# Designs tried in a protein design run: peptides against a protein of PDB entry 7RZF. Part 308

Target 1, 358 residues: chain A of PDB entry 7RZF
Amino acid sequence: PFQEEHLKQLYKIVPIKDIRNLYVTFPIPDLQKYYKSNPGHYLGHLIGHEGPGSLLSELKSKGWVNTLVGGQKEGARGFMFFIINVDLTEEGLLHVEDIILHMFQYIQKLRAEGPQEWVFQECKDLNAVAFRFKDKERPRGYTSKIAGILHYYPLEEVLTAEYLLEEFRPDLIEMVLDKLRPENVRVAIVSKSFEGKTDRTEEWYGTQYKQEAIPDEVIKKWQNADLNGKFKLPTKNEFIPTNFEILPLEKEATPYPALIKDTAMSKLWFKQDDKFFLPKACLNFEFFSPFAYVDPLHCNMAYLYLELLKDSLNEYAYAAELAGLSYDLQNTIYGMYLSVKGYNDKQPILLKKIIEKM
Target 2, 358 residues: chain A of PDB entry 7RZF as posed
Amino acid sequence: PFQEEHLKQLYKIVPIKDIRNLYVTFPIPDLQKYYKSNPGHYLGHLIGHEGPGSLLSELKSKGWVNTLVGGQKEGARGFMFFIINVDLTEEGLLHVEDIILHMFQYIQKLRAEGPQEWVFQELKDLNAVAFRFKDKERPRGYTSKIAGILHYYPLEEVLTAEYLLEEFRPDLIEMVLDKLRPENVRVAIVSKSFEGKTDRTEEWYGTQYKQEAIPDEVIKKWQNADLNGKFKLPTKNEFIPTNFEILPLEKEATPYPALIKDTAMSKLWFKQDDKFFLPKANLNFEFFSPFAYVDPLHSNMAYLYLELLKDSLNEYAYAAELAGLSYDLQNTIYGMYLSVKGYNDKQPILLKKIIEKM

## One batch from the design tools (peptide; made by RFdiffusion4, then SolubleMPNN)

Design b2_p28_1_s4 (from b2_p28_1, 18 letters changed)
Fold by OpenDDE base, seed 4:
Structure b2_p28_1_s4 (fold): chain B 358 residues (1-358), chain A 28 residues (1-28)
Amino acid sequence: as target 1 above (358 residues)
Amino acid sequence: LDGEFVREWLEESYKFPKKSGFEFPRLE
């Protein structure tokens, strides 16, 4: 059990590799009994969100953080941890206190908005998709994983317990949010910049580290985290697939793409999947413009156009990725290339969003 | 426990090889 003496601690750790990481950890109650509601997954989804108004979006905009992961994980019996982990830039390493302030501002935003049932439903739907299309793990690894999980879940639920959200429990979400406070924080900073500045060695790996108490002034700054108007809840993810129907193979299905439309302005090739039988599609578009490479000015304009288009679509990139969709945009010597891949159900929505930005 | 936890989390999240991870000191 974490006593008060173990809280409000800062660990400065020297890595073997040249990495810069920040770990903000909160001891939380064992939530294993609440696996059907999984309040830590709800919070991890929001805190780890990469869309507009997210914690990561703000920290990236400042050039302090490259990546962010938020979530719960099992600890020792009776305790779990909620962790916010970020990859720090060189500049971010100088602004760790401010980064953590922004984390608490985002958490304060989550408290102010309260638990959202629609967010829970999205988590449920995303987990259902992930479960349905979970890649077949290697048999040995799968068996060992199942054996470990059998200690925590009934045999009948072992395969589904990690993925099936059944109960929206706003009370449990609030309970976990109440543990995400500065008075309950443990911070680890991982950087080679601490080499020669450590006074302890970790017993198992010989990792050099220094432990320090976080100053009360810093804790108070984090406790007084205000509502930052830049932080917003994500919008609803329009890309989550709901239809997974696989159409039967057509009698005239060819093993190669068939030309199904031929006009002066467009050619369309189609090939039905005859091998994988997944509710997925690949849409590939090549756009031809006689102006794209006519002169250096037009080449630069075509490049700038595509960069601006990519930037304008960035708001959808994360939501599409979460939903198992991806897109790619490239300049070609004849114009541009667009690819949309993933679950076929919501591809038209993503394609429409792309076209609307073009 | 915290170090092992963060390490396991890192290994899973970033696919860092076990040999490249740090263990937080086990709180006794």
Scores: peptide ipSAE 0.028, ipTM 0.557, DockQ to the pose 0.107; fails the geometry check
Fold by OpenDDE base, seed 3:
Structure b2_p28_1_s4 (fold): chain B 358 residues (1-358), chain A 28 residues (1-28)
Amino acid sequence: as target 1 above (358 residues)
Amino acid sequence: LDGEFVREWLEESYKFPKKSGFEFPRLE
């Protein structure tokens, strides 16, 4: 257990690489026995969410943060950490205190809304998908991992324990949220800007760092984090697949794409999967316009159009990615290319949203 | 403990998960 002297600490770390990172860490109880409910995963899902009203969305809108990750980590000595990690912009490096304030505002929003069973259900469903379609790990790594897991789980559950959520435990979610407080925080800021400003060296890697106590005034500022009206819980993820049926191979299935539709305005080729037998599809669309590359103006307009289209689709991109869907939009010399890939069940929903924004 | 924290950070800095709900790998 961390003593009070180890809490409310700021570490300024000099990286080898030119990176700017912020790590906000909280010691939490060992949650291993609660793997069936996994309250840390629930909180990591929400804190690390990238949709509208998320912590990342707000911090990006300010130009302070590029990426955000939230989750639990196993610690030494029978405790865990909850970590919020962000990639900082140059501007964000100047606003670390305010970034952390926004983190506590988001955490306060989670306390105010309370645990949501529907969010747990989405986590459960996403994990079930991830488990069902888990790629074969390398035998050595898999065996080592299983051997490690056997120390913590019943033999019968070892294969599933990391993925299968079974129990909604709002009490445990609240318990972890109660540990995500300013008085329990350890902060690391990683930047080359601290070069020559450090007074300690890490023993194993020779990493230069400085440790400082976080001022009580700053802790108090974070403790008084109010509800920020910009923060909202995510909407339900409509892209999570529920149907995994694999259609039988057609008798006339060709080893190459067959032309199944030919019209004055469209050609459609189809190839059934004869190799992988996954409930996945790849939809590829090439749009042709005689104006797309006729001159520099039209080329720039086509580029701008596509960038605006991508921006308008950002609200769906993250939810689709979580659900194992992806899309790609590219300019071509002939017009535009669209690709939609992933689980076939919800591809029509994503495709419809793309077309509605076009 | 302070050096350990810096070390833990260094080790994790190479494994940036892109997905929400990231669970850091269990210590093997």
Scores: peptide ipSAE 0.033, ipTM 0.625, DockQ to the pose 0.437; fails the geometry check
Fold by OpenDDE base, seed 5:
Structure b2_p28_1_s4 (fold): chain B 358 residues (1-358), chain A 28 residues (1-28)
Amino acid sequence: as target 1 above (358 residues)
Amino acid sequence: LDGEFVREWLEESYKFPKKSGFEFPRLE
């Protein structure tokens, strides 16, 4: 376990690659015995969420952060880490203290709201989907992974232990959340801007770094993190599939798309999957407008319309992606192209959301 | 992005040896 002297430390690290990263790390107890509840995954899901009112959404709105990842990592024997990692913009590199303040504001929001059983259920459902459709790993990787897991889990649970959430444990969520405090923080900033400003070299890789204590005044600022009204819990993910039925191949199934609807205003082509046998579909829509690309004004209006439409759909993009759905919108010389891909069960919901924004 | 992605990204991005900890260099 880290002693107090190992906490409240700042590391400035020179990367080989031109990257700007911030790592905010918290030592936490070993949670392996709680794999059925996985409180670190629950917190990682919320802290790493990308939807409206998320930590990432706010930090992106400031222009400070491009990406955010939150979750638990294995540590040395007997402890783990909870890590919040962000990709920093050039501007974000100047606002690291404020970024970390926002992290603690979001953590404070999670404390104020308390553990949510519906969020746990969502994580459980997402993990069940991931497990059910896990690609066959290469035998060598799979066997090595199983061998590692066998050390920690009963043989009967080894194949499922990483994915099957079974127990909602709000007490454990609160316990981990209580470790996510400024007094328990270790910060690393990775940037080439620290070149020539370091005083130490890491033994294994020759990585140049500097270690500094975080000033008590900065720790106090983070300890006094208030509730930021911009932070909200995510809404329920309506795109999580629940029906995975694979329909039997029709007797008249063609190896090519067949025209199944032909009207004055629309043509519909359909091909049943005869190869993959997955509960997935690809919906492709081409919209034709007689006004598309007629002149530069109409071209610009069509472009602006699509950009506004894409922006208006950002609220659903992350939730759809988590649920194994994606969409694409493109301008064409004849109008607009829309694609919806992924699990077929909730595609109608996503398609409806898109159409409602059009 | 959840903790599994953190683990994968950290393993890929930092060739820090698979020693057990987010070993910032142990300033022993």
Scores: peptide ipSAE 0.028, ipTM 0.475, DockQ to the pose 0.066; fails the geometry check
Fold by OpenDDE base, seed 2:
Structure b2_p28_1_s4 (fold): chain B 358 residues (1-358), chain A 28 residues (1-28)
Amino acid sequence: as target 1 above (358 residues)
Amino acid sequence: LDGEFVREWLEESYKFPKKSGFEFPRLE
């Protein structure tokens, strides 16, 4: 059990590689028995969100953080950790206290909004998609994994328990969120800048580190984290597939794309999937403009237009990615190329959003 | 040209990135 002396600690760690990382870690109860509700996954989904009004979005806007991951990890027997991990910029390394303040401001926002059933439902639906379309594990790895899982789950649930959420438990979400407090924090900063400033060596890997108590004034600053008006809950993800129907192969299906529309303004080729049999589609659009490459001015205007379009679509990028959709926009010598890939069910929604921004 | 582009694109498109779960980087 973590005693009070193990909390409110700062670890300065020297990496072998030139990396800058921050780990903000909270000891939490063992959540394994709550696998049907998985409150740590709910919190990890929100804290690790990359959309507008997210923690990452704000920290990126300040130039302090490149990436953010939030989630639970198994600890020793009888406890787990909740961890927020960020990749730090050089500037972010100077602002670690303020980064952690923003983490606590976001956590405070989650407390103020309370548990959201719709967010749980999205996590459930995303996990169901991931389970349904998971790659076949290697037999040896699969059997070893199952043997390990059998210690935690009933035999009938072993195959599904890791993926299928069943119970919305706001009480458990609040319980975990109540453990995400400054008085429970363990902070690790990983940077080569600590070389020659360490006084301890880790026993197994020889990693050099320094351990320090976090000053009470800093803990108090984090405890007094207010609501930051820049933080918002994510909007509903419109791109999560719900229809996984695979259409039967047409009798006249060709092994190559067939021209199904030929007009003065458009040509359309279509090929049905005859190999993978997945509820996925690939939409490719080539736009031809006689003006795209006429002169350097038009070329630069076309480039700037595409960059502005990409920027305007950034609000959908993460939500689409979570739902197994992607898009690509490229300039060509003849105009523009657009690609939309992934689950076919919600591709029309993403395509419509793209067209509305064009 | 249009048909080859569709083939190369299809082959790349089916490589869906596995969302890597949170793995703690080894301090190696």
Scores: peptide ipSAE 0.008, ipTM 0.397, DockQ to the pose 0.033

Design b2_p28_2_s1 (from b2_p28_2, 16 letters changed)
Fold by OpenDDE base, seed 5:
Structure b2_p28_2_s1 (fold): chain B 358 residues (1-358), chain A 28 residues (1-28)
Amino acid sequence: as target 1 above (358 residues)
Amino acid sequence: MNRYQVLTSEREKELIEEYNKYMSILLA
């Protein structure tokens, strides 16, 4: 396990690629035995959330971060890491201390709210959906993966262990949260800006880096992270499918879309799935406007309209994606195109949200 | 994104891959 001298360290790393990344890592106990509750998944779900009031949303609003990934990762034998990874903007690279402060503010919010069983239930449901409708993997890769995880899970659970949550363990969530403290942090900043400013070379890849102790003053600032009122727990995900019924094939099912509605203002084509037999649908909408492309001004207005519409829908995008729903909005020369794809059960909810913003 | 989620963007994949590359530094 990392001793005190290994904690509160800053690594400045020179990448080969032109990337700017921040890795905030916390040594945590080995949680493998707790796979049925998977507290790391719970925390990764919240810390890595992208909805309103999330850590990412706030950091993006400041222009410091593009993407955020949170969760546990396997370490060496007997320990794991919890990691928060962010893609830094150029401006974000100058505000790493503040970014990390916001991370600790969010973590403090999680402590203040305590473990939420409904959040666990959503994770459980999402994982169950992912398991049930898991894509076919290449046999060779799949067998190798299974062989690897047989060391960690009982044979009877080896197929389900990575997906099926069974136990809500708030105590374990709190235990992991207690490890997510400034005194337990290891920070890596990856940027080409450190080129020529390093004094060490990594043995395996030849990566150049510098290691520094994080100043006690900085650690103290992070320790004193207060609640930031901008951080909120996510709302319940309304897009999680619950009905997976597959309707029988109609006797007159055509191999091509059939025109089922024909009016002066709309045409509707329908094709039943005769191949995949999944509880999924693809809804495609073409909107026609004679004004969409009549002149450059109208074209630009149509473009701006869709950009604003996309922005207004951003609050739902992540929750929909988590639930296996997606939407796409595009300008066309005739107007606009809307696509809604994924599990059919909650598509009407997403479609309604889109229409309400239009 | 949660690390347990399917990576949808190439950038997200890169973040994970780059982290793996630097694990030797973080474990040293």
Scores: peptide ipSAE 0.103, ipTM 0.777, DockQ to the pose 0.320; fails the geometry check
Fold by OpenDDE base, seed 4:
Structure b2_p28_2_s1 (fold): chain B 358 residues (1-358), chain A 28 residues (1-28)
Amino acid sequence: as target 1 above (358 residues)
Amino acid sequence: MNRYQVLTSEREKELIEEYNKYMSILLA
C-alpha cells in the first residue's frame, strides 16, 4: 500500500529507445472483484477516447501529444493503478504540467457529468462483440493465460470474465474517479533528455532514473483544475453492430466475384463469403475521373481533396474503429479508391457519412 | 484508446511491454 510519502512523486526515466512518454498513475483499490461492472474499463474508455471533445483531441490540438491510453493496470497484491499514458511530442515534453492539468480538467468534467449508463452499455456491447469474434489464440499461451486467471474468476466465468460486462455500478465509477486526484498522483516522464541527469538505478533492468517530489504549488494548480469547455463526453457510437446474422449461401454462389450490375456509369461485383461465415463485408469503390491525373495541378488538387476529406471524417474514425469498422481513402491514377471494411451491419451508416462529406 | 482494448494491437502490446519495464520504478 502506498503511503503519503509515495504519492505526489515525479520520476524522470531514461529509456533505451528514443521515446517520449508520460505516465500519470493513480493508486486505486483492487477492482478484480468488480469485474462484472469493471469501472476502470468505463473510465478508461472515456479518458482514452479519441473523438471530438476528448482529452486526446485537445492535447493533439496543442501539439503536445500524439497518442493517449487510459485504463486500469494490475499492481501488487491488493491494489491496482489507473494509468493515463501519452506519447509526448518534443513540445509536449516541455508542457508536462499543463498536460496533466488538462487531464484533471477532463476528470473534473467526468465528475460533473456523472456516470452514464449509455456509456456503460456501449462498453458492454463492444466487449461482447470482441468476445464473440475473438481470434484464435495459440493453445499454449491461451492455456497459460486461463490457468492464471482461474485464480480470479469462477471456473464457469473464466472465459467470459474479461469481456462480458453485466452490471452498471455508478457508485464504483465514482469511487475510482475519486481516487484520480492530484494528491494521489505518481508521474513518470520517460525521455532521453534525462540522460546524465539521473541519480538512481532500477535494480531489475538497470534503468536510470531520478525521483523528485512534485512541488505543492503544482499539486495545488492541478487541484484547482476548472471545467474546460472544450471537453465533452463522446456522442453515442452509432457504428456498434447489433445484427450478426449470416445470410445463407446462395445456390449459385461463385468462387469468384460475379458482375451483378453493368451500366455505362457503374459496374458492381459481388462475392458472398463461402469460407469464413462472418457478419463482415469488404466494400471497395473505385471512382474514375478523367481529371484526376490529367496534369500535375489536378493531381495535387485530387490529393488535397482526399486529405481534406480524411480530415473531415476524423470525427468518425475512432468510433468506427472501436466498432470494428475501418475505411481507407486513396488517390489513384484514375481517380480515388474507397474501402469500407468490418462488420456489415453499420457499414451503410459509415458509407453514408463518407458520401455526405464528399 | 482504452487500455483494455489495447490488448489487440501490436503497438499496444509494445506500449504495455514498455510500461512493464518501468513498473518496478513506479511500484517502488
Scores: peptide ipSAE 0.110, ipTM 0.788, DockQ to the pose 0.273; fails the geometry check
Fold by OpenDDE base, seed 2:
Structure b2_p28_2_s1 (fold): chain B 358 residues (1-358), chain A 28 residues (1-28)
Amino acid sequence: as target 1 above (358 residues)
Amino acid sequence: MNRYQVLTSEREKELIEEYNKYMSILLA
């Protein structure tokens, strides 16, 4: 449906809220029929990644972007959009052209590396976990949702189609990447700084905006995006659970934590789950130090130590979150608190990473 | 974040919600 005159457009939009957002949008073919391979999910996973060498990591390092969301969205009949959305800083608002250049550099990196089956496998595994442990939905809402998606999926697949990836299709990934080009771009910048500088009003919400053609020189600059050596594919996510075995409840299980270790240096309490029956655990550690709160200097040093520790762990935070793991580090008046929560299978790996950075 | 993932941040939710408001502009 989008002809050439609809492409390479810039929209300057005035929000009601005090927000600064950038939307980089690409028209793509309707990918609904490819739900078993879901190339848009693959690309959204990589472009939206938050780990080292990611698009977001680089844009954050420059102070231009706070958050990034990437992926496909439904359009109208016969087409979809692939969208990269970012929350802009004040400085980022001044560097929109350069931000978009970095987006195309990352996309160029994805083209150069080619489709990776291991990345697809991670997406498949993550979706399988999400499906297996999805929360119970309200019956009425669930029925309505199912009725809606019956138009798109066979009855036998309707329950699984949104989650289960079955086919690695590198050809479809490349096809979508081929649509993510400067000549196909539609850009929207949302900022109050455009107030009084607009000439159009949107019919439904009364949103004020201006539409402009992106200059050919800018399009050419983006077309000439080279490889940026700062961009790298993610490392394999080592936190994805594979073992979901639930151990039987012990005969002597108590409804409260039992003291299972008592030494001069440590006490350990344990409680088996008797309620949820999930392959999840909560590990809580309280560290006691007589020096942690002895004076303001020691208190500040303990604070700085934790801030540095948290910073050093940022490389794992996103991968752990994707895999359904979380950690928390806090200063206490007695020392330090550490918690590790989520699927139990890979908790030892995350805990080891934390300890190695301590 | 991938759009197919559970949105954890309010800012990411806002990005998506705001986009929906401007969809009519982007489809015109």
Scores: peptide ipSAE 0.243, ipTM 0.852, DockQ to the pose 0.341; fails the geometry check
Fold by OpenDDE base, seed 1:
Structure b2_p28_2_s1 (fold): chain B 358 residues (1-358), chain A 28 residues (1-28)
Amino acid sequence: as target 1 above (358 residues)
Amino acid sequence: MNRYQVLTSEREKELIEEYNKYMSILLA
């Protein structure tokens, strides 16, 4: 177990690749026995969220962070880690203390709001969808994985244990949150900027690093993290599918798209899935405009329009992605291309959001 | 992203892959 002397440490690490990463790690109890509630997944979902009011959204708005990953990871025997990983910009590398302050502000927001059963339910639903429609894995890899997890789960639950949430345990969520404190932090900064400034070599990989104690004043700043009004819990994910009905194959189904609507302003082709039999669809739209490519000015205006449209849709992108939906917008020489893909149930909702922003 | 989420970006994948290289330092 980590002793006090192992906590509040900063590691400056030199990577081989040209990367800038920040790892904020917290030792936590072994949560394996709580797999039915999976409090680490709940917290990882929120801390790692990318929607409006999220930690990542704020850090991106400042130009400090590109990506963020949050969640639990296995440690040594008898304990785990909760880890927040961020990809740093060059500017973000200069603001690591402030980035971590924002992390603790977000964690403080989670404490203030308390555990939310609806968030747990969304995690449960998302995991159930992921389990139900899991892609076929390579048999060898899958068998090896199952053999490994047999040590952790009853035989009857081995296939489902990693996916199916069963119990809302706010007490365990709070317990983990209580471990996400500055006094328990281990920080690693990975950057080539530390080259020639290290004094230690890691024994396994030969990684050059420097270890330093985090100053007490910095720890105190993080301990006094106030509520930041920019941080909010995510809104309910409206894109989570609930209807998985697969319509029967039509007798006259063709192996190619059939023209089912032909008007002066639109043509519609349809092909029913005859191969995969999944509750998924691909909607593709080609919009034609005589003005899209008439001259360089119009071409640039059309480009800017789509960039602005994409930006305006960014608030839905992450929620849609979590729910197994995606969209794509592209300029064409004839106008614009739109694609919406994924589970068919909530595609109309996403499509409506796109059209409303157009 | 949640660590339990399927990584879709190459950059996110790289972030997680690189973490494993430094885990020994964080565990020491």
Scores: peptide ipSAE 0.099, ipTM 0.778, DockQ to the pose 0.325

